Peptides against a protein of PDB entry 3MAZ. Designs and how they scored, part 56

Target 1, 99 residues: chain A of PDB entry 3MAZ
Amino acid sequence: VLNPMPACFYTVSRKEATEMLQKNPSLGNMILRPGSDSRNYSITIRQEIDIPRIKHYKVMSVGQNYTIELEKPVTLPNLFSVIDYFVKETRGNLRPFIC
Target 2, 99 residues: chain A of PDB entry 3MAZ as posed
Amino acid sequence: VLNPMPACFYTVSRKEATEMLQKNPSLGNMILRPGSDSRNYSITIRQEIDIPRIKHYKVMSVGQNYTIELEKPVTLPNLFSVIDYFVKETRGNLRPFIA

## One batch from the design tools (peptide; made by RFdiffusion4, then SolubleMPNN)

Design b2_p19_5_s3 (from b2_p19_5, 9 letters changed)
Fold by OpenDDE base, seed 2:
Structure b2_p19_5_s3 (fold): chain B 99 residues (1-99), chain A 19 residues (1-19)
Amino acid sequence: as target 1 above (99 residues)
Amino acid sequence: SMEEELKELQEELEKAREA
């Protein structure tokens, strides 16, 4: 019972997320999951450009917004926008994992 | 950084489309 969350949100661990992405790459390559701290989240991606690469990013809940921890942080109004950011920035290479 | 990685990915995708 959660408020509306992106379809690629799963209450899984880093390891589980990795396994999910590895098992079914055709379903997407990006998962949003709970972070180590309270209202924070993490995004796990599995990019396949030359070889499969797993990476994780922090999404911090800041006030009413969310900040993707990057060299130059990106703050967005909601988690849906966060997902869209990854999709758009990679021109569609990253796609939310829909199981 | 992630933004750099995303940029690189974007560039690679663009090159792939052109090829």
Scores: peptide ipSAE 0.074, ipTM 0.642, DockQ to the pose 0.153
Fold by OpenDDE base, seed 5:
Structure b2_p19_5_s3 (fold): chain B 99 residues (1-99), chain A 19 residues (1-19)
Amino acid sequence: as target 1 above (99 residues)
Amino acid sequence: SMEEELKELQEELEKAREA
């Protein structure tokens, strides 16, 4: 049983997430998915500025919060905030994949 | 780094807005 999750969360693999984003880029370019560990997640994005580029980010559960594994880590209170962070920091370039 | 890549994206977006 899962707690409420962002709309762009899908129980898919890295490969499946990539395929989803490639198939329907108009539906969004960001997916949240389970990580290798039970309480960790990954963000898969597909940016298409010049050419399509797929990237993956680790979102680690740390206490009651979540940390995006960047060179300068960003800690947020919930997964909704994680999604919001990616949207705002990219000024809307990244959008949750909704299907 | 991942952070640097995001920064690069922002720079590219800014260029696009100015164009």
Scores: peptide ipSAE 0.054, ipTM 0.629, DockQ to the pose 0.174
Fold by OpenDDE base, seed 1:
Formats: structure tokens, C-alpha cells, sequence
Structure b2_p19_5_s3 (fold): chain B 99 residues (1-99), chain A 19 residues (1-19)
């Protein structure tokens, strides 16, 4: 049985995630996807503050938690919290992609 | 503060190594 995942999780490649966000920006601008290594993930975002910018971030499984690979790493207890972190910290600028 | 958190995150998002 597959464990529940955030609504913005899709089993897509980096390329596919980019295309999804570009094609339907009204559906959200943040995707969680599998990483290149098992049990790790990546976040793909498309922000349009000035011009559209695609960025990807590593979300590493560390023990029972997940760490967002930033200069100042952020460790959270689950993937839902990871998504919430991005939403809250950007005051809604980032929104999970829901299709 | 929330304002500081936003600023810090945005800065990190801009500068963080992409994956």
C-alpha cells in the first residue's frame, strides 16, 4: 500500500515538471517529484516575480525527516511540512500544482 | 519575524544550488 503523498507530488521527470508548470501556471507553481536517488525528492518551482524562473531543489530523506537543501538547510518531519514551508514562507507566492 | 523568514527564504531560493 502506497503511503499518502502531498497533492502536488507527481511521478514526473525534471523536464516534465517544468513543462507542466509552464503550460498551466494557473494551477500552481510548485511540484514535488522523485529524486534521482531512492527515498529522495526534488521540488520544482516556477516563480514569476519579474520574469518566469524555473528552479529545482533537493529534498533529502534524513533519518525520519526531510531536509531541504538550502544554504541554511531546513529539516522537517514529513513531505507535507515541506510543502507547507514553501507556501507559508513565501506568503502564498508558491502554491502546490494541482491538476 | 515572518518578514525576515520570507526575506531569508527568497534569498536562499535565488542563490541555492539547483538540483
Amino acid sequence: as target 1 above (99 residues)
Amino acid sequence: SMEEELKELQEELEKAREA
Scores: peptide ipSAE 0.107, ipTM 0.712, DockQ to the pose 0.116
Fold by OpenDDE base, seed 3:
Structure b2_p19_5_s3 (fold): chain B 99 residues (1-99), chain A 19 residues (1-19)
Amino acid sequence: as target 1 above (99 residues)
Amino acid sequence: SMEEELKELQEELEKAREA
């Protein structure tokens, strides 16, 4: 039995995630995907404030928590919280990609 | 404040290294 994952989680590569966000920006601008290492993940976003900007962030599994690799790292209890963090902190500017 | 939180995260996103 698999544990549930955030709706914006897709088993796609960095390139595929970028293409998904570029092709259908109306469906959201944030994707969670597998990282290069086991149990780690990456987040790909496409913000369009002035011009489209694609960026990727590492989400590292640390014990039972996850740490977002930012200048000032943020540790959260689960992947749902990671997604929620980006949504809330940006007041909805970032939205999970729902395909 | 929520405005400051947004500002702080936006700054983090801008400065964070791509992965």
Scores: peptide ipSAE 0.109, ipTM 0.710, DockQ to the pose 0.112

Design b2_p19_5_s4 (from b2_p19_5, 12 letters changed)
Fold by OpenDDE base, seed 4:
Structure b2_p19_5_s4 (fold): chain B 99 residues (1-99), chain A 19 residues (1-19)
Amino acid sequence: as target 1 above (99 residues)
Amino acid sequence: KEEEELKELQKELEKARNA
């Protein structure tokens, strides 16, 4: 059975996502969560390159695709590709949080 | 060295607005 949502998707708030990542960094450092709008999402990450940094990104539903709200927006066909983008862009530094 | 590489590589992510 194919899952409709990425494994790192959780129905959590911004604050809760932050706490999850801080509590168990060994489980991953990236969470996908619901956005303020029904068809939009947010990604919360916690990187520890020099100092722990929490950042949130908007993932907007645009037509049948999804756009990551970056300085140069990136449009991808599905949420799985969105997660993949973050992993690849950071050369594996970001990993989906798996409880 | 690798730390700096990641910092440079992730400029696009850092410039993105914090939602």
Scores: peptide ipSAE 0.160, ipTM 0.735, DockQ to the pose 0.088
Fold by OpenDDE base, seed 5:
Structure b2_p19_5_s4 (fold): chain B 99 residues (1-99), chain A 19 residues (1-19)
Amino acid sequence: as target 1 above (99 residues)
Amino acid sequence: KEEEELKELQKELEKARNA
């Protein structure tokens, strides 16, 4: 089947996403969720490099693309590419949360 | 060192706006 959204996308709140990641870290540490705007999203991650850290990033819909709100913004063609970016840039440290 | 590189990357990500 063809999923219209990345596997780590869940229609959950910021709080719920945090709880999901904390409860089952073995399932992954990155979740894509709805943003405040209908066409925007947010990425919630939980990294445990030195100590557990929860961070949230905005993924803004810009035209037909998506821009990750980083210090140096990154624009990609679709949400799958956005997830791939986080995985690749962290050399696999970040992994999509899959239930 | 991989661990150090990841920590550096984490630091870079911390500079980004926390939504």
Scores: peptide ipSAE 0.159, ipTM 0.740, DockQ to the pose 0.089
Fold by OpenDDE base, seed 2:
Structure b2_p19_5_s4 (fold): chain B 99 residues (1-99), chain A 19 residues (1-19)
Amino acid sequence: as target 1 above (99 residues)
Amino acid sequence: KEEEELKELQKELEKARNA
């Protein structure tokens, strides 16, 4: 059993995450999932700004924090903050997928 | 690749932040 995780966290693969977002866009467009290894994670999003676009981002566990592997890395204290970052920076365009 | 995806996100994030 894992410690408390963001509601949009699902133990799914990249493909499964994509399918989830495509099938139920009204439930949100952002999923947090296990990364390729160890304590890392990945964020999968499906934005429909102009046309539907699926994208994936790395969230690396660094010490007691998490770093979003952007060109200019953003380090946050927990996964909840990571989700919040994506929501805030996109002014709500990205919303956690809630089943 | 992921690096390209990250660039695209940052581009969109930047737009949203300043919109």
Scores: peptide ipSAE 0.115, ipTM 0.686, DockQ to the pose 0.474
Fold by OpenDDE base, seed 1:
Structure b2_p19_5_s4 (fold): chain B 99 residues (1-99), chain A 19 residues (1-19)
Amino acid sequence: as target 1 above (99 residues)
Amino acid sequence: KEEEELKELQKELEKARNA
């Protein structure tokens, strides 16, 4: 099966993504969703290291690549790599939300 | 120890651009 988008991609709003993560934390804590602009996306995460914390990150489409809007921007070749970055950078703490 | 490592990582993410 051809999957052009990561499994944790959902066509949901910022609010809906937050609610999904809060309601079913056992299914994962990271969602990729459409951004407010054309080919841009957003990542919503819910980390629970000390207390639950919701964060949103912009993923900007730049040419054939994608740039995660961090203090020090990170550019990756595709959305799968973007998800992989969040998983590996957090040593597995972040996991794609799968339902 | 692992908890402390994750907390440090959390601090880094907190400084990141949140939008």
Scores: peptide ipSAE 0.140, ipTM 0.730, DockQ to the pose 0.086

Design b2_p19_6_s1 (from b2_p19_6 with D5E T11E N12D H19R)
Fold by OpenDDE base, seed 2:
Structure b2_p19_6_s1 (fold): chain B 99 residues (1-99), chain A 19 residues (1-19)
Amino acid sequence: as target 1 above (99 residues)
Amino acid sequence: SPIPEEDASGEDLASHFER
């Protein structure tokens, strides 16, 4: 049982997430999914700048917060904030996949 | 060989979306 999760969260694999984004790009280009370890997550995106590019980011559960594994890690209080960060940091290029 | 699960981790997010 999970508490409320972002709308773009799906219990899918890395491969499935990639296929979802490629199949229906009009529905969004960012998916939050379970990571390989419990309580950790991964974000799969389909970048739409020049050509479509699939990338995956680790979102690690640290205490009661979440850290996006970047060159300069970013720690946020919840997964909604994580999604918001990706949207804002990319100036709207990334949008949550709503199926 | 195994593919890294999260290949974009450790990079600069902003740099991925610079024009």
Scores: peptide ipSAE 0.193, ipTM 0.756, DockQ to the pose 0.464
Fold by OpenDDE base, seed 3:
Structure b2_p19_6_s1 (fold): chain B 99 residues (1-99), chain A 19 residues (1-19)
Amino acid sequence: as target 1 above (99 residues)
Amino acid sequence: SPIPEEDASGEDLASHFER
């Protein structure tokens, strides 16, 4: 039995994710997508503080957990927790893209 | 030369959202 993925997960490329976020900003500003490795992922965000800024973060699979590649790496038990971390850490600025 | 796929690795997430 396969576990479900977060609602903001899409099997898209970096370029496609960027276009999705730019085209429909009202639907959210954060996408989870496959990384270069089959067990790794990437988070693409569209930050809007002063001007729109696109950034990409690595989420590495480590054992049964996931580590967000930040200055101070954060390890979480599943991808749902990863999404939750991005929302909470940015005090709600980031919201999952729901299409 | 290829452009790095991910450009925010190693950054601090909270600092990116300071006004």
Scores: peptide ipSAE 0.172, ipTM 0.734, DockQ to the pose 0.437
Fold by OpenDDE base, seed 4:
Structure b2_p19_6_s1 (fold): chain B 99 residues (1-99), chain A 19 residues (1-19)
Amino acid sequence: as target 1 above (99 residues)
Amino acid sequence: SPIPEEDASGEDLASHFER
């Protein structure tokens, strides 16, 4: 039995995530997906400041926490907090993709 | 056998969304 995952989590590849965000931008612009390594994840975003820009961030599982691979790494207790961090730090520009 | 991804790690998230 697995704990609930964030609503924007999808078992998709980098390419599929990009296509999802581009096809239905009104549904959100942030997707959490499996990383290349077991227990790690990646977040794909479609930044919408001037022109659409796709970026990917690594979310590494460290013990019972998760570390977002940024210039100054941020460690959080769960994936829900990770999603929340992305939303808050971008002042709402990023919103979880819900379909 | 997933292939390693070259993600945008190492950048500051907040700075990407400055007005």
Scores: peptide ipSAE 0.184, ipTM 0.739, DockQ to the pose 0.359
Fold by OpenDDE base, seed 5:
Structure b2_p19_6_s1 (fold): chain B 99 residues (1-99), chain A 19 residues (1-19)
Amino acid sequence: as target 1 above (99 residues)
Amino acid sequence: SPIPEEDASGEDLASHFER
């Protein structure tokens, strides 16, 4: 049983997330989804700085927190903070996919 | 849904959106 999750969380695969973002770009460009292991997650984004690009990021459960697998890892207390981080660090370019 | 593939890591998020 999952506690409340961010609005952009969907129980979809990498492929399905990619398809969702490509099909309805007006709804947002960032999806949170289950990772390959339990309690881990992945974030799929579709950026259009120059050309459309799909990227995936690991969000690893570490104790009671989550670590975004970036060049300089970022540890946050919950998944809502993870989503906020992606929005903030991209100056609003990334927006949660809401459908 | 199918189990998602393992994602890449170690990227710089901010640099992906620099213009």
Scores: peptide ipSAE 0.188, ipTM 0.740, DockQ to the pose 0.356

Design b2_p19_6_s2 (from b2_p19_6, 6 letters changed)
Fold by OpenDDE base, seed 4:
Structure b2_p19_6_s2 (fold): chain B 99 residues (1-99), chain A 19 residues (1-19)
Amino acid sequence: as target 1 above (99 residues)
Amino acid sequence: MEIPEEDASGTDLASDFEK
């Protein structure tokens, strides 16, 4: 049974997430979605500092925590913290997509 | 050319969003 999920979580594919962000950039630029494995997730972003850039990050379930697959992996206690990390680390450049 | 489903490790999130 899933606990409450972040508002930017959608049961969509990588392609669908990309399309959502491209079609409605004013609603946010970050989506959390199911990963390739049952307990893993992916974060799709569309940063727009200079030109729009799409990136897909892996969020791996490790024990009771989640690890963001970065050069230097970051482990957090829940998915809400994962979203918070993306927002804070980018100083607000990334905002959860709210449809 | 095969494209990975998700981006691999090696990215510095903070640096990617610096001016």
Scores: peptide ipSAE 0.076, ipTM 0.664, DockQ to the pose 0.389
Fold by OpenDDE base, seed 3:
Structure b2_p19_6_s2 (fold): chain B 99 residues (1-99), chain A 19 residues (1-19)
Amino acid sequence: as target 1 above (99 residues)
Amino acid sequence: MEIPEEDASGTDLASDFEK
């Protein structure tokens, strides 16, 4: 039995996530993927303000919550909230990649 | 030179998307 995961979650590597976003930009520009550790994750985004730019953010599991590794760390209760934060904080610039 | 597995740590998300 697997717990529900955000629609933009894919069991892919950093390299594969980058290729997915570059190949199909119309499907979204944000992917959630497994991190280097079992309970950690990473967010890969393709920013397109002027020139396409790929960035990777760490999402660390802390207790029953998750902390996004930013200059000012943000802690949220679940991965769905993490995705929501990225969408809202960027005022819709980031959208989950949906195949 | 070692390539980091992840970047953007320590950045401001909102600031990264300002035009």
Scores: peptide ipSAE 0.070, ipTM 0.657, DockQ to the pose 0.419
Fold by OpenDDE base, seed 1:
Structure b2_p19_6_s2 (fold): chain B 99 residues (1-99), chain A 19 residues (1-19)
Amino acid sequence: as target 1 above (99 residues)
Amino acid sequence: MEIPEEDASGTDLASDFEK
């Protein structure tokens, strides 16, 4: 069974994701996109604490779960949970890009 | 030069947004 993808998922490249976030910052600052390998994903964010900073995170598919490759890896059951984690962990600073 | 896909492997997400 295949579930719908998060609203901030786009089949875009790393470069295009960066451009999307820079062009329309009011629409959000977080994009989920295909990773370099099948079944893996990447999250591109535009942090806006002081000055805009672009960062990319790996979301690795591991069995039925997904692991966010952070200093201390976080494993979650689905991509919706991954997005939720980014939003909650940053206290709302990160918001899914909705275009 | 190739750029690694992930550039925040050693980052603590919460801490990164405390600045």
Scores: peptide ipSAE 0.293, ipTM 0.749, DockQ to the pose 0.392
Fold by OpenDDE base, seed 5:
Order: sequence, then structure tokens, then C-alpha cells
Structure b2_p19_6_s2 (fold): chain B 99 residues (1-99), chain A 19 residues (1-19)
Amino acid sequence: as target 1 above (99 residues)
Amino acid sequence: MEIPEEDASGTDLASDFEK
């Protein structure tokens, strides 16, 4: 079964994701993309609190769940929950990039 | 200068947005 991906998922590289966020910041500041491994993903964000800053987080596939590689790892049941976590933990600062 | 593929574990997401 192939489930739909989050709206901010794009089959782009680390570099392309960075460019997308920089070119159209009004469309959002968070992109989900394929990771270096087949079942892993990466989250690219463009933080703009003081100065623009690009960061990339690893989202590792573990069984049927996903673990966000943070200081305190967070395991969630699906990628939609992963996106929700990023939005919630940043109090809405991060928003899915929708083009 | 070498740049890692992705940010390393140990990052505190919430702390990055406390400013």
C-alpha cells in the first residue's frame, strides 16, 4: 500500500530544497525530502528569527515508524506526524512549503 | 572545509526557536 505523502514532500536534493525555500519564503519554510537512504528522509528548514539559517534534520525509518534525529529522539507513526511535530515544537514558526 | 550531509543528532529543535 502506497500512502500519500505530506504536502511539503518533494523529490529534491538538499541543494534544491535550500533554493526552493530561499526563492519563495512566503510559501513556507519547511520541506520534507528523500534522505541518502531509500527509506529515510530529511527535513530542510529555513529559520529566520535573527538571520536566515538553513538546517537539515534526519528522519530515520525504524520499522513502521519514524525517528527524528534530535538531542532527544522522537519516534512518530507516520510522516504527517513528523511534520506536525516540527510545526508544534516551533510554535508555528515552521510551516510546510506549499507550491 | 567539509560539510556534513545532514545536521548531527543532538540538535534541540525547540531551543532553535526560543529567540
Scores: peptide ipSAE 0.069, ipTM 0.656, DockQ to the pose 0.426

Design b2_p19_6_s3 (from b2_p19_6, 7 letters changed)
Fold by OpenDDE base, seed 3:
Structure b2_p19_6_s3 (fold): chain B 99 residues (1-99), chain A 19 residues (1-19)
Amino acid sequence: as target 1 above (99 residues)
Amino acid sequence: MEIPEEDASGEDLASHFKR
């Protein structure tokens, strides 16, 4: 079995990703999806510290790596590492949406 | 006004997910 993409990757729009996270919060709170540009991606998350908040992050393809668009950009070797970064950086608060 | 398709987040992830 080939698994070229992270389990939380879905070919959905920004709007659809938001709806998925809101309707089934028990399945996870992070989705990786296609970006508007070729070879680029976006990550949609649902934070729930006090009230539910939806945020979107750009993941830009740069050469053989990927850069998460943050104030201080983070470059990683593959999309699996990108997902891992979000999980670890938030100490497990963010979890891949598995449906 | 037009709303951007994606957010160019300048936030620090760790600072927004403290326990």
Scores: peptide ipSAE 0.041, ipTM 0.642, DockQ to the pose 0.386
Fold by OpenDDE base, seed 4:
Structure b2_p19_6_s3 (fold): chain B 99 residues (1-99), chain A 19 residues (1-19)
Amino acid sequence: as target 1 above (99 residues)
Amino acid sequence: MEIPEEDASGEDLASHFKR
């Protein structure tokens, strides 16, 4: 039995995640997906401050925590906190994609 | 040569979403 994952987690590729966000922007603009390595993840966003821009962030599993690969790396206790961090740090601009 | 999986690593997240 797998532990619960954030609602915006999808087992999709980078390309597919991009297509999802572009096709249905009203459903959200942030997707969590599997990374290239097991137990690691990537976050794909569709930023829409000026013009739509797709970006991908690396989320590394480190022990029992997760580290977002930013200029100043941020370590959080679970993936739910990772999603929350993206929402709060962008003041609500990013919202989890709910299909 | 390959395109990196994550192209926003090392960025300042908050700075990209200023009002």
Scores: peptide ipSAE 0.099, ipTM 0.695, DockQ to the pose 0.416
Fold by OpenDDE base, seed 5:
Structure b2_p19_6_s3 (fold): chain B 99 residues (1-99), chain A 19 residues (1-19)
Amino acid sequence: as target 1 above (99 residues)
Amino acid sequence: MEIPEEDASGEDLASHFKR
């Protein structure tokens, strides 16, 4: 049983997430999905600054927190904060995919 | 070749969205 998850969380594969974002770009450009391991996750985004570009980020469970695997790692208390971080740091460029 | 899930990007986020 999982605690409440962000609205942009979907139990999809990397490929499926990519297709979702490409098919309906107006619904958002960021998806949270299960990672390769138990309590880890991945975030798939579709940048549209210049040309469409798909990127994937690892969100690792570390203790009771989550660490986004960036050049300079960022640790946050929950997945909602992780989503908020992506939205905030990109000044709204990234928006949760809601279908 | 397909990139493994474990190879998810570790690039700087803010920098990639800076104009």
Scores: peptide ipSAE 0.049, ipTM 0.657, DockQ to the pose 0.442
Fold by OpenDDE base, seed 2:
Structure b2_p19_6_s3 (fold): chain B 99 residues (1-99), chain A 19 residues (1-19)
Amino acid sequence: as target 1 above (99 residues)
Amino acid sequence: MEIPEEDASGEDLASHFKR
């Protein structure tokens, strides 16, 4: 049992997340899923600026915070903030997948 | 051959999306 998680969180694999986003693009283009290690997560996105492109980002649990593995890492207090960061940083291009 | 779990780690998120 997990505490409240972002609506776009699903206990799915990398492959399943990719298929979900490709199958129902109208429901959103960003999924939060379990990472390969305990307490870590991954963000799978389907970029739709020019050509649809799938990308995966690591979200590492660091103490009570989370760090998005980017060239310049971004540390946030919770997973909701992580989702918000992806939405804002992409100026709304990314939207949480809701089904 | 094992495929990395994350293929965008270390990249600049903002650079992936233009306004």
Scores: peptide ipSAE 0.082, ipTM 0.679, DockQ to the pose 0.444

Design b2_p19_6_s4 (from b2_p19_6, 8 letters changed)
Fold by OpenDDE base, seed 4:
Structure b2_p19_6_s4 (fold): chain B 99 residues (1-99), chain A 19 residues (1-19)
Amino acid sequence: as target 1 above (99 residues)
Amino acid sequence: MEIPEEDASGEDLSSHFKK
């Protein structure tokens, strides 16, 4: 049982997420997906600042929060905030993928 | 503005999907 999830959450693999973003870039360029274990997640993005670039970020469940595994980790209270962080940090370059 | 790329942190779903 999962609590309400962001609209860009899909139970897909890294490969599937990449293919989704490449196939329909107009629908968004950011997907949240399950991580390798039970309570962790991954973010797959397709940035288009210059050329399309696929990247993946680990989002670790830590207590009641979530930490984006960056060189300088960012901890946020929920997955909606994680998505918001990616959107705001890139000034809208990243947008949640909505089918 | 960009978020630092940490592609090495990305994970697959090997433990979630059967081969």
Scores: peptide ipSAE 0.043, ipTM 0.621, DockQ to the pose 0.102
Fold by OpenDDE base, seed 1:
Structure b2_p19_6_s4 (fold): chain B 99 residues (1-99), chain A 19 residues (1-19)
Amino acid sequence: as target 1 above (99 residues)
Amino acid sequence: MEIPEEDASGEDLSSHFKK
């Protein structure tokens, strides 16, 4: 049985993710996508404070957990927790892209 | 010239969204 993926996960490229966020900003500003390496992921965001700013974060698979590549790396047990972290850490500024 | 795959790696997420 396959484990479900977060609702904002899409099998899209970096470029496609950027376009999705720019086209429909009302649907959210955060997308989880496959990384360049298997089992790794990337998160693309479109921050809308002041001016639109696109950023990409690495989410590395480490054993059964995932580490967000930040100044101070954060390790979480699953991808749902990763998404939750981005939402809570930004006090709701980031919202998962749902279409 | 090296271009990292993800440009936000190493940043502090909280710092970018502080009010």
Scores: peptide ipSAE 0.119, ipTM 0.710, DockQ to the pose 0.404
Fold by OpenDDE base, seed 3:
Structure b2_p19_6_s4 (fold): chain B 99 residues (1-99), chain A 19 residues (1-19)
Amino acid sequence: as target 1 above (99 residues)
Amino acid sequence: MEIPEEDASGEDLSSHFKK
């Protein structure tokens, strides 16, 4: 079976992604979605440290790679690596939303 | 006023998630 996109990728809007994460927190807290441009993406997360907080990150296509727009930008070879980075960097706090 | 599409870009990811 060919999986061209990460399991937490959904063709949803910012608003829809937020609603998905809020309605079913047990399924995960991270969604990858289409960005404003055709080849760019966005990551929507729901962090729950004190109170639930929704945040959105830009993932920009750069050549054949992807750059996560952070204070210190991180460039990775594919979207699977992008998801892995979010999981690893947060020591498992973020988990892909699997519906 | 218009709400930005992405509001967390430019932040340090690890600083927001501590065990």
Scores: peptide ipSAE 0.107, ipTM 0.705, DockQ to the pose 0.452
Fold by OpenDDE base, seed 2:
Structure b2_p19_6_s4 (fold): chain B 99 residues (1-99), chain A 19 residues (1-19)
Amino acid sequence: as target 1 above (99 residues)
Amino acid sequence: MEIPEEDASGEDLSSHFKK
């Protein structure tokens, strides 16, 4: 049983996430999805600064927290905070995909 | 060659977005 998940969470594959973002860019450009391992997640984004670029980030479950696998890892208490971090860190460039 | 599962891992998020 999962606790409430961020609105941009979808039980989709890497490919499906990419297709979703490409099909409806107006709905957002960031999707949270299940990772290859249980309790881990991945974030797929469609960056649209100059040209559209798809990127994927690992969000690893560490204890009761989550760590975004970046050069300087960022550990947050929940997935909502993870989404918030992506939005804030990119100054709003990334927006959760709401379908 | 192996293709990383997540290609942006290990990068600096802020560096991906500049205005």
Scores: peptide ipSAE 0.099, ipTM 0.695, DockQ to the pose 0.443

